Peptides against a protein of PDB entry 2YKT. Designs and how they scored, part 1

Scores and structures below are computed, not measured.

Target 1, 231 residues: chain A of PDB entry 2YKT
Amino acid sequence: SRSEEMHRLTENVYKTIMEQFNPSLRNFIAMGKNYEKALAGVTYAAKGYFDALVKMGELASESQGSKELGDVLFQMAEVHRQIQNQLEEMLKSFHNELLTQLEQKVELDSRYLSAALKKYQTEQRSKGDALDKCQAELKKLRKKSQGSKNPQKYSDKELQYIDAISNKQGELENYVSDGYKTALTEERRRFCFLVEKQCAVAKNSAAYHSKGKELLAQKLPLWQQACADPS
Structure headers, positions and changes below count from the first letter of each chain, unless a header shows other numbers.
Peptide ipSAE is a variant of ipSAE made for these designs: the mean of its two directions, with the distance scale d0 fixed at 1.0 Angstrom where the peptide's residues are scored. Compare it only between designs on the same protein; published cut-offs may not carry over.
The geometry check fails a fold that doesn't show the stated peptide or that is severely misdrawn somewhere.

## One batch from the design tools (peptide; made by RFdiffusion4, then SolubleMPNN; aimed at target 1 C192; its pose is not in this set)

Design b1_p22_1_s2
Fold by OpenDDE base, seed 4:
Order: structure tokens, then C-alpha cells, then sequence
Structure b1_p22_1_s2 (fold): chain B 231 residues (1-231), chain A 22 residues (1-22)
């Protein structure tokens, strides 16, 4: 029946969230933690590289013929330090605003969804059983009427059962339809939350990239000219 | 929500079509 198929669809939405979405989200969080760790490693390695660049700048500043290039090398290292500070801020946000919040949500969600599905199943079954009972009673009444010398005696009661069945069928269909809408809304809410958190990450990433672009665009022409200028 | 409702209606229509074929 339509109600049975819609019921199956509703259960499948809950199962898809529990068995596919939530495990995939846990994996996404794990991959995010790995990415964070790798970026932290980049930040550490970058510090060593630019500290070494500063040392080259010191040597240039001590030279007679390359003194001005020392200042250029120091500026290069300083610009990089500022870019790395923006990366660290982005990583902090990535951890706190995405990973931690997703992790907290996914751990709470399994219990919530299980309870929601169980509640829906219990009420759906209750309404279904009540409908089946009315249908069974109508069938018994019709059998009694066919065996009776006075079938008209049962006409009013037959009409009452038909009306009751129609009403209970409509109630079941509405309940299952609303259940399906609720399940799809729950699924959408989870995807929306992921999108919103990823938007926050994207905003912070944009700030990092913008700052890097700005600083490098401002300084790069100066650094390029320094090698052309006579000491 | 409107998109969800539209998808539900589409699925309901498909279910009714499938019932006629059975």
C-alpha cells in the first residue's frame, strides 16, 4: 500500500543517517584531524626554514656589498611570519568551529535517532494494528450478513466500520507522510550543519589567503628591484 | 522545506504510478 511504502521510505531515511551518514561524518572528522596535523607540521617546518632565511639576512647585513639585501631577506622572513600567524588562526578555527562541534554532534546523534525511529515505529504500528482490527471486524460482519435471513439488520453497522476504516486509513497515511517529512528534515538539518561549519572554515581560509596575497603583492615589487639597484 | 515537500509529492506520485502497474 501507499502507507506501507511511505513507511519503508521513512525507516530507510533513518537507517541511511545512522548507518551511512554518521559513519561517513566520523570518517570526515578523522580526515580533518589528519589534515590539521599535517598543516601544523607545515607551520613548524616553515619556522625552521624562515629562521634559516633570517640567518642569511644577518650575513648579508654584515657584508660590504650586499647590506641592503639583508633588509630584504629580513622583510621576506617577517612577511612569512605574518602569513603563518594567519594560518595558525585558521587552524584554531578549523579545530574549534568545525572538528570539535561535529564530533560532539555525531556522538549525541546515534542515541537521538534510535529513539526517534523507535517512537515513530511504535506509533505507526499502533495505528496500523487499529486499522487491521477494524478491517477484520468488517470482514466478520460481512460473513455474518451473508449467512443471515435478514441482511438489512447489519447495513448500518457495516457503514460504521467502512467509515471507521476510511478515517483510520487517512490517519495512518497522514502520520506516515508527516513521519517521512520529519525524517527528511532531520537528514537535511545534518547536511545544513555540515555546510554551515564548512562555510566558517572557508571564511577563515579566505582571510588567510587574502592576507598572504596582500602582503606579498605589496612587498614583492620592492624585493625584485633590490637586486637591480647598485649597492 | 519547500524542496523537501516537492520531493515528497514527487515520490508519492511515483508510488501511486507503481501501484497501478502492480
Amino acid sequence: as target 1 above (231 residues)
Amino acid sequence: LDEILEKIKELEKKIEELKKEI
Scores: peptide ipSAE 0.007, ipTM 0.421, DockQ to the pose 0.029
OpenDDE base, seeds 1, 2, 3, 5: peptide ipSAE 0.000, 0.000, 0.007, 0.006; ipTM 0.272, 0.286, 0.410, 0.411; seed 1 fails the geometry check

## One batch from the design tools (peptide; made by RFdiffusion4, then SolubleMPNN; aimed at target 1 L25; its pose is not in this set)

Design b1_p25_1_s1
Fold by OpenDDE base, seed 5:
Structure b1_p25_1_s1 (fold): chain B 231 residues (1-231), chain A 25 residues (1-25)
Amino acid sequence: as target 1 above (231 residues)
Amino acid sequence: MEEEMKELLKKIEEILKQMEEAAAK
C-alpha cells in the first residue's frame, strides 16, 4: 500500500543518516584532523627555513658590500612570519569552528536518531495495529450478521466500525506522511550544517590568502629593486 | 544546536517511556 511504502521510505531516511551520513561525517572529521596536522607541520618547517634566512640576513648586515641586502632578507623573513601567523589563526578556526563542532554533533546524533526512529516506529505500529483491530472486528461482525436471522441487529455497530476504520486509516496516512517529511528535514538540516560550517572555514581561508597577497604585493617590488641595483 | 538536540533527545526519551508504560497496562 501507499502508506506501507511511505513508511519504508521514512525508515530508510533515518537509516541512511545513521549508517551512511554519520560514518562519512566521522571520516570527514578524521581527514580534517589529518589536514590540520599537516598544515601545522608546514608552519613548523617554515619557521626553520625562515630562521635560517634571518641568519643569512645577519651575515649580509655584517658584510662591507651587502649591508643593505641584510634588511631585505630580514623583511622577507618577517613577511613570512606574518603570513604563517595568519595561517595559524586560520587553523585555530578550522579546529574550533568546524572539527570540534562536527565531532560534538555527530556523537550526540547517534542517540538522538535512534530515539527518533524508535518513536516513529512505535507510533506507526500502534496506529497500524489499531486499524487492523477495527478491520478484524468489522469482519467478525459481518460474519455474525450473515449467519443471523436478524441482520439488522448489527447494522448500527457495522456503521461504527466503518467510521472508525476510515478515521484510523486517515490518521495513519497523515502520520506516515508527516513522518517522511520530518525525516527528510532532519537529513537536510545535517547537510546544511556541514555547508554552513564549511563556509565559515572558507571565509577564514580567504582572509589568510588575502593577507599573504597584500603583504607580498607591498614588499616584492622593493625587494626586486634592491636586487637589481648594482653595488 | 547541541543543547537543543540534547533537549529534544530528552523529550523523545520521555515520550518513549510514557508509551512503553501505557502499552504495559
Scores: peptide ipSAE 0.026, ipTM 0.528, DockQ to the pose 0.021
OpenDDE base, seeds 1, 2, 3, 4: peptide ipSAE 0.023, 0.020, 0.024, 0.016; ipTM 0.522, 0.471, 0.545, 0.396

## One batch from the design tools (peptide; aimed at target 1 L108 Y112 E186 C192)

Design b2_p8_4 (made by RFdiffusion4; failed a check: near_copy:native)
Pose (drawn by RFdiffusion4):
Structure b2_p8_4 (pose): chain A 225 residues (1-144, 151-231), chain P 8 residues (1-8)
Amino acid sequence: SRSEEMHRLTENVYKTIMEQFNPSLRNFIAMGKNYEKALAGVTYAAKGYFDALVKMGELASESQGSKELGDVLFQMAEVHRQIQNQLEEMLKSFHNELLTQLEQKVELDSRYLSAALKKYQTEQRSKGDALDKCQAELKKLRKKPQKYSDKELQYIDAISNKQGELENYVSDGYKTALTEERRRFCFLVEKQCAVAKNSAAYHSKGKELLAQKLPLWQQACADPS
Amino acid sequence: PADPYADV
């Protein structure tokens, strides 16, 4: 009987994956695409900014008394080119390693999940029907206490076998369904961890490039007196 | 069909 409770829980897990997880994953993929489109806009504009800044640096390089300021502005643009390309690296860890792999999985999963739930429902129903029939045949023999005919005993053995088979099938089906859910959340967490490692490398690169160059830049217009 | 998340 707890078996029937477990049978409904299992159907519910497959339904939750197909109707909640995968759709939310489709939405997550769409937000990720928008995010990348927006990140491309920033990388482009950062280019215009830094070229405008190099132009200022060229002007200071050609003047009397401000040449070193020209060098400072060149270095600022250079630091940003180095930071940006550590960012473009985190960006491709986003496209090829996250968005593409998620799209690939979710595409195949619709057919896989519809087929797995269906196969499970058919197998569980077939085992249930065979058990009910064996039990009906036994009830017929028994109707028309510590005594059992040869045939009654054979039915008792068969019912025991089929009941054990049905309960194991439902028990294993539930474990499998929870595992299917957990594998999908694990893959999502892993893809996010990978993008996160590249975000750490990007932010670490920025901290050190600036920690190196920033004091010299702050000194360029200090009072020499 | 095979499970696309089988190797996770």

Design b2_p8_4_s1 (made by RFdiffusion4, then SolubleMPNN; from b2_p8_4 with A2E D3N; failed a check: near_copy:native)
Amino acid sequence: PENPYADV

Design b2_p8_4_s2 (made by RFdiffusion4, then SolubleMPNN; from b2_p8_4, 3 letters changed; failed a check: near_copy:native)
Amino acid sequence: PENPWADV

Design b2_p8_5 (made by RFdiffusion4; failed a check: a repeat of another design)
Pose (drawn by RFdiffusion4):
Structure b2_p8_5 (pose): chain A 225 residues (1-144, 151-231), chain P 8 residues (1-8)
Amino acid sequence: SRSEEMHRLTENVYKTIMEQFNPSLRNFIAMGKNYEKALAGVTYAAKGYFDALVKMGELASESQGSKELGDVLFQMAEVHRQIQNQLEEMLKSFHNELLTQLEQKVELDSRYLSAALKKYQTEQRSKGDALDKCQAELKKLRKKPQKYSDKELQYIDAISNKQGELENYVSDGYKTALTEERRRFCFLVEKQCAVAKNSAAYHSKGKELLAQKLPLWQQACADPS
Amino acid sequence: PADPYADV
């Protein structure tokens, strides 16, 4: 009987994956694509900014008394080129290693999940029907206490076998369904962890490049007196 | 069909 409760829980897990998880994953993929389109806009504009800043650096390089300021502005642009390309690295860890792999999985999953739930429902129903029929045949013999005919005992053995088979099938079906759910959340967490490692390398690169150059830049217009 | 998440 708890078997029937478990049977409904299992159907519910497959339904939750197909109607909640995968659609939310389709939405997550869409937001990721928008995010990357936006990140491309920033990388591009950062280019225009830094070229405008190099132009100022060229002007200071050609003047009398401000040449070193020209060097400072060149270095600022250079630091940004180094930071940016550590960012473009985190960016491709986003496209090829996250968005593409998610899209590939979710594409195949619709057919896989519809087929797995269906196979499970058919197998569970077939085992239930065979068990009910064996029990009906036994009830017929028994109707027309510690005594059992040869044939009654054979039915009792068969019912016991089929009931054990049905309960194991439902028990294993539930464990499998929870595992299918956990695998999809685990893959998502893994893809996010990988993008996160590259965000750590990007931010670490920025801290050190700036920690190196920033004091010299702050000194360039200090009072020499 | 095969399970696309079987390797996780």

Design b2_p8_5_s1 (made by RFdiffusion4, then SolubleMPNN; from b2_p8_5, 3 letters changed; failed a check: near_copy:native)
Amino acid sequence: PENPWADV

Design b2_p8_5_s3 (made by RFdiffusion4, then SolubleMPNN; from b2_p8_5, 3 letters changed; failed a check: near_copy:native)
Amino acid sequence: PENPFADV

Design b2_p8_5_s4 (made by RFdiffusion4, then SolubleMPNN; from b2_p8_5 with A2E D3N; failed a check: near_copy:native)
Amino acid sequence: PENPYADV

## One batch from the design tools (peptide; made by RFdiffusion4, then SolubleMPNN; aimed at target 1 E196; its pose is not in this set)

Design b2_p14_7_s2
Fold by OpenDDE base, seed 1:
Structure b2_p14_7_s2 (fold): chain B 231 residues (1-231), chain A 14 residues (1-14)
Amino acid sequence: as target 1 above (231 residues)
Amino acid sequence: ELEKLLKELEEVKK
């Protein structure tokens, strides 16, 4: 029946969230943590490299013929520090606004969805059973009427069961339809949350890239000219 | 697509 088909679709939505979406989201969070760790590692390694560059700048500052190049090397290291500060802010947002919040939600969601599905199934079954009961009673009544010497005695009761069946069928169909709508809304809400959090990360990432580009564009012409203009 | 589906469901419910 139409109601049975829609019921199956509704259950499949909940099952897809619990068995496909949530496990995939947990994996996404795990991969995000790995990515964060790698970026932190890059930051640490870069610090060592530019600290060594500062040491080269110190040596230039102590020389007789290359003093001005010391300042250039220090500026290069300072620009790197500013870029790295921006990266750290991006990583902080990545951790706090995406990973932590997704982790909190996915852990709570399994219990919530199980309860929601169970509630739906219980009520759907209750309505279905009530319908089946009325149908069974009508069938019994018709059998009694067919064997009776006075079939007219059962005519009013037959009409009552027919009306009850029609009403209960309509109620079941409406309930299942609403259930399907609710399930699809629950699924969409989860995807939307992911998209929104990822948008926040993308915004912070864009800020990191723009800041780096601006700083380097400002200083690079000066650095490129430094060797051509001896003091 | 979701909005279309939801609209169709509401129409059937009426």
Scores: peptide ipSAE 0.032, ipTM 0.566, DockQ to the pose 0.031
OpenDDE base, seeds 2, 3, 4, 5: peptide ipSAE 0.024, 0.030, 0.028, 0.031; ipTM 0.554, 0.551, 0.548, 0.557; seeds 2, 3, 4, 5 fail the geometry check

Design b2_p14_8_s3
Fold by OpenDDE base, seed 5:
Structure b2_p14_8_s3 (fold): chain B 231 residues (1-231), chain A 14 residues (1-14)
Amino acid sequence: as target 1 above (231 residues)
Amino acid sequence: SELEKLLKELEELK
């Protein structure tokens, strides 16, 4: 029946969230933490590289013929420092605004969804059982009527059961339909939350890349000319 | 947000 099919669909939505979405989200968070760690590692390694570059700049500054190249090397290191500061800000946001919040949500979600599904199942079953009972009683009544010398005696009761069945069937269908919409809303809410948090991270990431591009675009022409125009 | 609006619309369809 339509109601049975929709009931199955509703249960499948909840099961998909609990058994597929939430585990996948946990994995996503774990991969995010790994990514954060790797970026922190890049930061550390880059510091060593540019510190070494500064040392080369110091040597150039001490020379008689390459003094101006020392300033260029220092500028390169300084631009890196500024880019790195922006990266650190992005990483803080990535941690606090995405990973932490997703982790908090996913930890609480299992209990909530289980309770929601159970509530739906209980009420759905209750309504279904009530409908089945009315149908069974009508069937019994019809059997009695067929065996009776006066079938008209049961006509009023038959009509009452028919009406009750119709009403209960409509109520069940509506309840299951609403249940399905609710389940889909719950699923969508979780995806929307993920998308919104990822958008915030994307904005911060864009700021990082923009700052880097701006600084390098400003300085690179000067650096390229440094060797062509000796002092 | 646009996403919140979409969620609200979905809820109103219930």
Scores: peptide ipSAE 0.018, ipTM 0.538, DockQ to the pose 0.103
OpenDDE base, seeds 1, 2, 3, 4: peptide ipSAE 0.010, 0.000, 0.022, 0.000; ipTM 0.454, 0.314, 0.525, 0.269; seeds 3, 4 fail the geometry check

## One batch from the design tools (peptide; made by RFdiffusion4, then SolubleMPNN; aimed at target 1 D109 R188; its pose is not in this set)

Design b2_p15_8_s2
Fold by OpenDDE base, seed 1:
Structure b2_p15_8_s2 (fold): chain B 231 residues (1-231), chain A 15 residues (1-15)
Amino acid sequence: as target 1 above (231 residues)
Amino acid sequence: DFLKKKIEELLKELA
């Protein structure tokens, strides 16, 4: 029946969220943590590299003929330090605004969805059983009427069951329909939350890239000319 | 937060 089909669809939505979406989201969070760790490693490694560059700048500053190049090397190291600081800010946002929030929600969601599905199933079954009972009673009544010499005595009760069946059928269909819409809304809400959090990450990432581009574009022409202009 | 509250409500109804 139409109601049975829609009921199956509703259950499948909850099942898909619990068995496919949530496990995949947990994996996504785990991969995000790995990515965060790797980027933190890049920041640390960069510090060592540009600290070594500063040492080269110190040597230039102590030389007789390359003193001005020392300042250039210091500037190079400083610009990259600022870029790395921006990366650290992006990573903080990545951790606090994406990973932590997703982790908190996914841990609670399994329990929520299980309870929500159970509630829906219980109510759906209750309505279905009530409908089945009325249908069974009507069938029983009709059998009695067919075997009776006075079928008219059952006519009023038959009409009552017919009306009850019609009302209960409509109620069940509406309940299942609303349940399906609710389930789809729950699914959409979860995807939307993920998208919104990723948008925040993208904005912070854009800021990081823009800052780096700006700083390097400003200084690079000066650095390129440094060797051509001996002091 | 809202999810936690809703879970608690549902669990009470099912108990």
Scores: peptide ipSAE 0.024, ipTM 0.623, DockQ to the pose 0.028
OpenDDE base, seeds 2, 3, 4, 5: peptide ipSAE 0.015, 0.000, 0.020, 0.016; ipTM 0.561, 0.411, 0.526, 0.558

## One batch from the design tools (peptide; made by RFdiffusion4, then SolubleMPNN; aimed at target 1 Y112 R188 R189 R190; failed a check: the pose's geometry; its pose is not in this set)

Design b2_p18_7_s3
Amino acid sequence: SEPANPYADVDPNKTFSP

## One batch from the design tools (peptide; made by RFdiffusion4, then SolubleMPNN; aimed at target 1 C192; its pose is not in this set)

Design b2_p22_3_s2
Fold by OpenDDE base, seed 3:
Structure b2_p22_3_s2 (fold): chain B 231 residues (1-231), chain A 22 residues (1-22)
Amino acid sequence: as target 1 above (231 residues)
Amino acid sequence: SEIEKKIEELEKKIEELRELIE
């Protein structure tokens, strides 16, 4: 029946969130933590590289003919430090605003969804059972009427059951329909939350890239001319 | 009824969990 099909669809939405979305989200969080760790590794490795660059700058400063190039090398290292600071800020935001929040939500969501599904199932079953009972009683009444010498005796009661069945059927259909809409809303809300959090990440990332671009654009022309100018 | 009581309990649990998640 239409109500049965819609009921199955409703349950499938909840099951999809519980069995597909949430596990995938946990994996997403794990991959995010790995990504954060890798970026932290990049930060550490970059520090070593630019510390070594500073050492080269010190040597240039000690030379007789390359002193000005020492300053250039120091500037390169300093710009990197500033860019790295922006990256660290982005990483803090990535951790605190995205990963931590998602982790907290996903741990509690299984309990929420379980309860929500259970509530829906309980009410759906209750309404279904009540409908089945009325249908069974009507069938029983019709059998009695068929075997009776006075079938008119049962006519009013038969009409009452028919009306009750119609009302209960409509109520069940409406309930299941609303349940389906609610389930879809729950699913959409979760995706929307993810999108919104990723937008925040994108904004932070854009700020990081913009700062780097600005700093490098400002200094790079100067650095490129350093070797062309005689000491 | 017993069913109504169970539904109310579930509703309460759902609301409590919503508050924790949000």
Scores: peptide ipSAE 0.279, ipTM 0.889, DockQ to the pose 0.019
OpenDDE base, seeds 1, 2, 4, 5: peptide ipSAE 0.123, 0.274, 0.275, 0.267; ipTM 0.759, 0.887, 0.888, 0.885

Design b2_p22_4_s1
Fold by OpenDDE base, seed 2:
Structure b2_p22_4_s1 (fold): chain B 231 residues (1-231), chain A 22 residues (1-22)
Amino acid sequence: as target 1 above (231 residues)
Amino acid sequence: DELEKKIEELKKEIEEIKKEIA
């Protein structure tokens, strides 16, 4: 029946969230933590590299003919420091605004969805059972009317059960329909939350890239000219 | 009714979880 099919669809939505979406989200969070760790590793390794560059700048500053190149090398290291500071801010936001929040929600969501599904199933079954009961009573009544000396005796009761069945059928269909819409809304809400949080990450990432581009664009022409200008 | 009681219990549980998520 239409109601049975829609009921199956509703249950499948909840099952998809519980068995596919949430596990995938947990994996997404894990991959995010790995990504964060790798970027932190890059930051640490870069510090060593540019500290070594500063040492080269110190040697240039101590030379007789390359003193001005020491300042250039120091500037290169300083620009790197500023870019790394921006990266650290981005990573902080990535951790606090995305990973932590997603992790908190996904841990609680399994219990929520389980309870929501059980509530829906229980209410759906209750309405279904009530409908089945009315149908069974009508069938019994019709059997009593068969061969009866006064079939008119049961006519009013028969009409009452027919009306009750019609009403309960309509209520069941409406309930299942609303349940399906609710389930789809729950699914969409979770995807929307992920998209919105990822948008925040994208904004922070854009700020990081913009700052780096601005700093390098400002200084690169000066650095490129440094070797052409004798001291 | 046993089913009605169960539904009410589930409603309460859902509301409690919602508070934790908020």
Scores: peptide ipSAE 0.038, ipTM 0.719, DockQ to the pose 0.021
OpenDDE base, seeds 1, 3, 4, 5: peptide ipSAE 0.036, 0.035, 0.026, 0.034; ipTM 0.708, 0.706, 0.542, 0.700

Design b2_p22_5_s3
Fold by OpenDDE base, seed 2:
Structure b2_p22_5_s3 (fold): chain B 231 residues (1-231), chain A 22 residues (1-22)
Amino acid sequence: as target 1 above (231 residues)
Amino acid sequence: SEIEKKIEELEKKIEELRELIS
């Protein structure tokens, strides 16, 4: 029946969220943590590299003929420091605004969805059982009417059961339909939340890339000229 | 009545969990 099919669809939505979306989201969070760790590792490794560059700058500053190149090397290291600071800010936001929030929600969401599904199932079954009961009573009444000396005696009751069945069928269909819409809304809400949080990450990432581009664009021409200009 | 009570209990749990997630 239409109601049965829609009921199956509704249950499938909840099952998809619980069995596919949430586990995938947990994996997404795990991969995010790995990504964060790797970027933190890059930051640490880069510090060592540019600290070594500073040492080269110090040697240039101590030289007789390459003093100005020392300043250039120091500037290169400083620009890197600023870029790394921006990266750290991005990572902080990535952690606090995306990973932490998603992790908190996903842990509780399984319980929420389980309760929501159970509520829906309980009410759906209750309405279904009530409908079945009325249908069964109508069948019993019709059997009693068959072979009766006065079938008209049962006519009013028969009409009452027919009306009750019609009403209960309509109520069940409406309930299941609303349940399906609710389930789809729950699913969409979760995807929207993910998209919105990822947009925040994208914004922070854009700021990081923009800052790096600006700093390098400002200084690179100066650095490129440094060797052409004798001291 | 029994079913209604179960539904009410589930509604309460849902609301509590919603508040925790929000």
Scores: peptide ipSAE 0.258, ipTM 0.878, DockQ to the pose 0.019
OpenDDE base, seeds 1, 3, 4, 5: peptide ipSAE 0.251, 0.248, 0.251, 0.248; ipTM 0.876, 0.874, 0.877, 0.875

Design b2_p22_6_s4
Fold by OpenDDE base, seed 2:
Structure b2_p22_6_s4 (fold): chain B 231 residues (1-231), chain A 22 residues (1-22)
Amino acid sequence: as target 1 above (231 residues)
Amino acid sequence: SSIKEKIEELEKKIEELKKLIS
């Protein structure tokens, strides 16, 4: 029946969220944490590299003929420091605005969905059982009527059951339909949340990349000409 | 009814969980 089919669809939506979406989201969070760790590692490693560059700049500054190149090397290191600061800001945002929030939600979402599904199932079954009962009673009544010498005495009661069945069928269909819409809304909400959080990450990432590009674009021409200038 | 009570309990639980997740 239509109601049975829609019921199955509704349950499948909840199951898909619970068994596919949420596990995938947990994996996404794990991969995000791994990525964050790697980027933090990059920052740390970069510090060592550019600290060493500063040392080279110090040596240049102490030289007789390369003093100005010392300043260039210092500037290179400083620009990198600024870029790394932007990266750290991005990472903080990545952690706080995406990973933490997703993690908090996914931990509780299984319980929520389980309860929501159970509620739906309980009500659906209750309505279904009530319908089945009325149908069964009508069938019993009809059997009694067929065996009676006065079938007309059951006519009013038969009509009452027919009406009740019709009403209960309609109610069940509406309930299941609404349940399906609700389930789809729950699914959409979760995807939307992910999209929104990823947008925040994207904005922060864009800022990081923009700042780096700007800083390098400003200084690179100066650095490129430094060796051509007489000391 | 017993079913009604169960539904109400589930509704309460859902609401509580919504608050925690939000």
Scores: peptide ipSAE 0.279, ipTM 0.887, DockQ to the pose 0.019
OpenDDE base, seeds 1, 3, 4, 5: peptide ipSAE 0.265, 0.273, 0.269, 0.273; ipTM 0.882, 0.885, 0.884, 0.885

## One batch from the design tools (peptide; made by RFdiffusion4, then SolubleMPNN; aimed at target 1 R190 C192; its pose is not in this set)

Design b2_p23_8_s1
Fold by OpenDDE base, seed 3:
Structure b2_p23_8_s1 (fold): chain B 231 residues (1-231), chain A 23 residues (1-23)
Amino acid sequence: as target 1 above (231 residues)
Amino acid sequence: MMEKLKELEKKIEEEKKKYGEVR
């Protein structure tokens, strides 16, 4: 029946969230944590490299013939420091605004969705059983009427059952229809939440890239000229 | 069946509250 088909569709949406979306989201979070760890590693390695660059700048500053190049090397290291500070800010946002929030939600969601699905199934079954019972009673009544010398005696009751069946059928169809819409809304909400959190990360990432571009664009021409102007 | 439904409704509300506390 139409109601049974829609019921199966509704259950399938919940099943897709619980068995496909949520596990995939958990994997996404895990991959995010790995990515965060790798970026932290890059930051640490970069610090060592640019600390060594500062040391080269110190040596230049102590020389007689390359003193001005010391300042250039220091500026290069400082620009990197500022870029890395921006990266650290991005990583904090990545952790706090995406990973942590998704992890908390996905953990709570399994219990919520399980209960919601069970409620839906229980109520759907209850309505279905009530309809089936009413249909069975009508069938019994019709059998009695066919065997009776006075079929008219059962006419009013037959009409009552027909009306009750119609109402219960309508209620069941509406319930499963609403259930399907609700399930789709729940699915969409979860994707939207992911998209919104990823947008926040993207904004912070853009700020990091912009800062790097700005700083390097400003200083690079100066650095490129440094060797042309010996002391 | 009715008792089970009420139990499930209570559980949903409890879990919904917890879920809603996550921003």
Scores: peptide ipSAE 0.027, ipTM 0.612, DockQ to the pose 0.075
OpenDDE base, seeds 1, 2, 4, 5: peptide ipSAE 0.023, 0.023, 0.020, 0.024; ipTM 0.623, 0.619, 0.539, 0.613

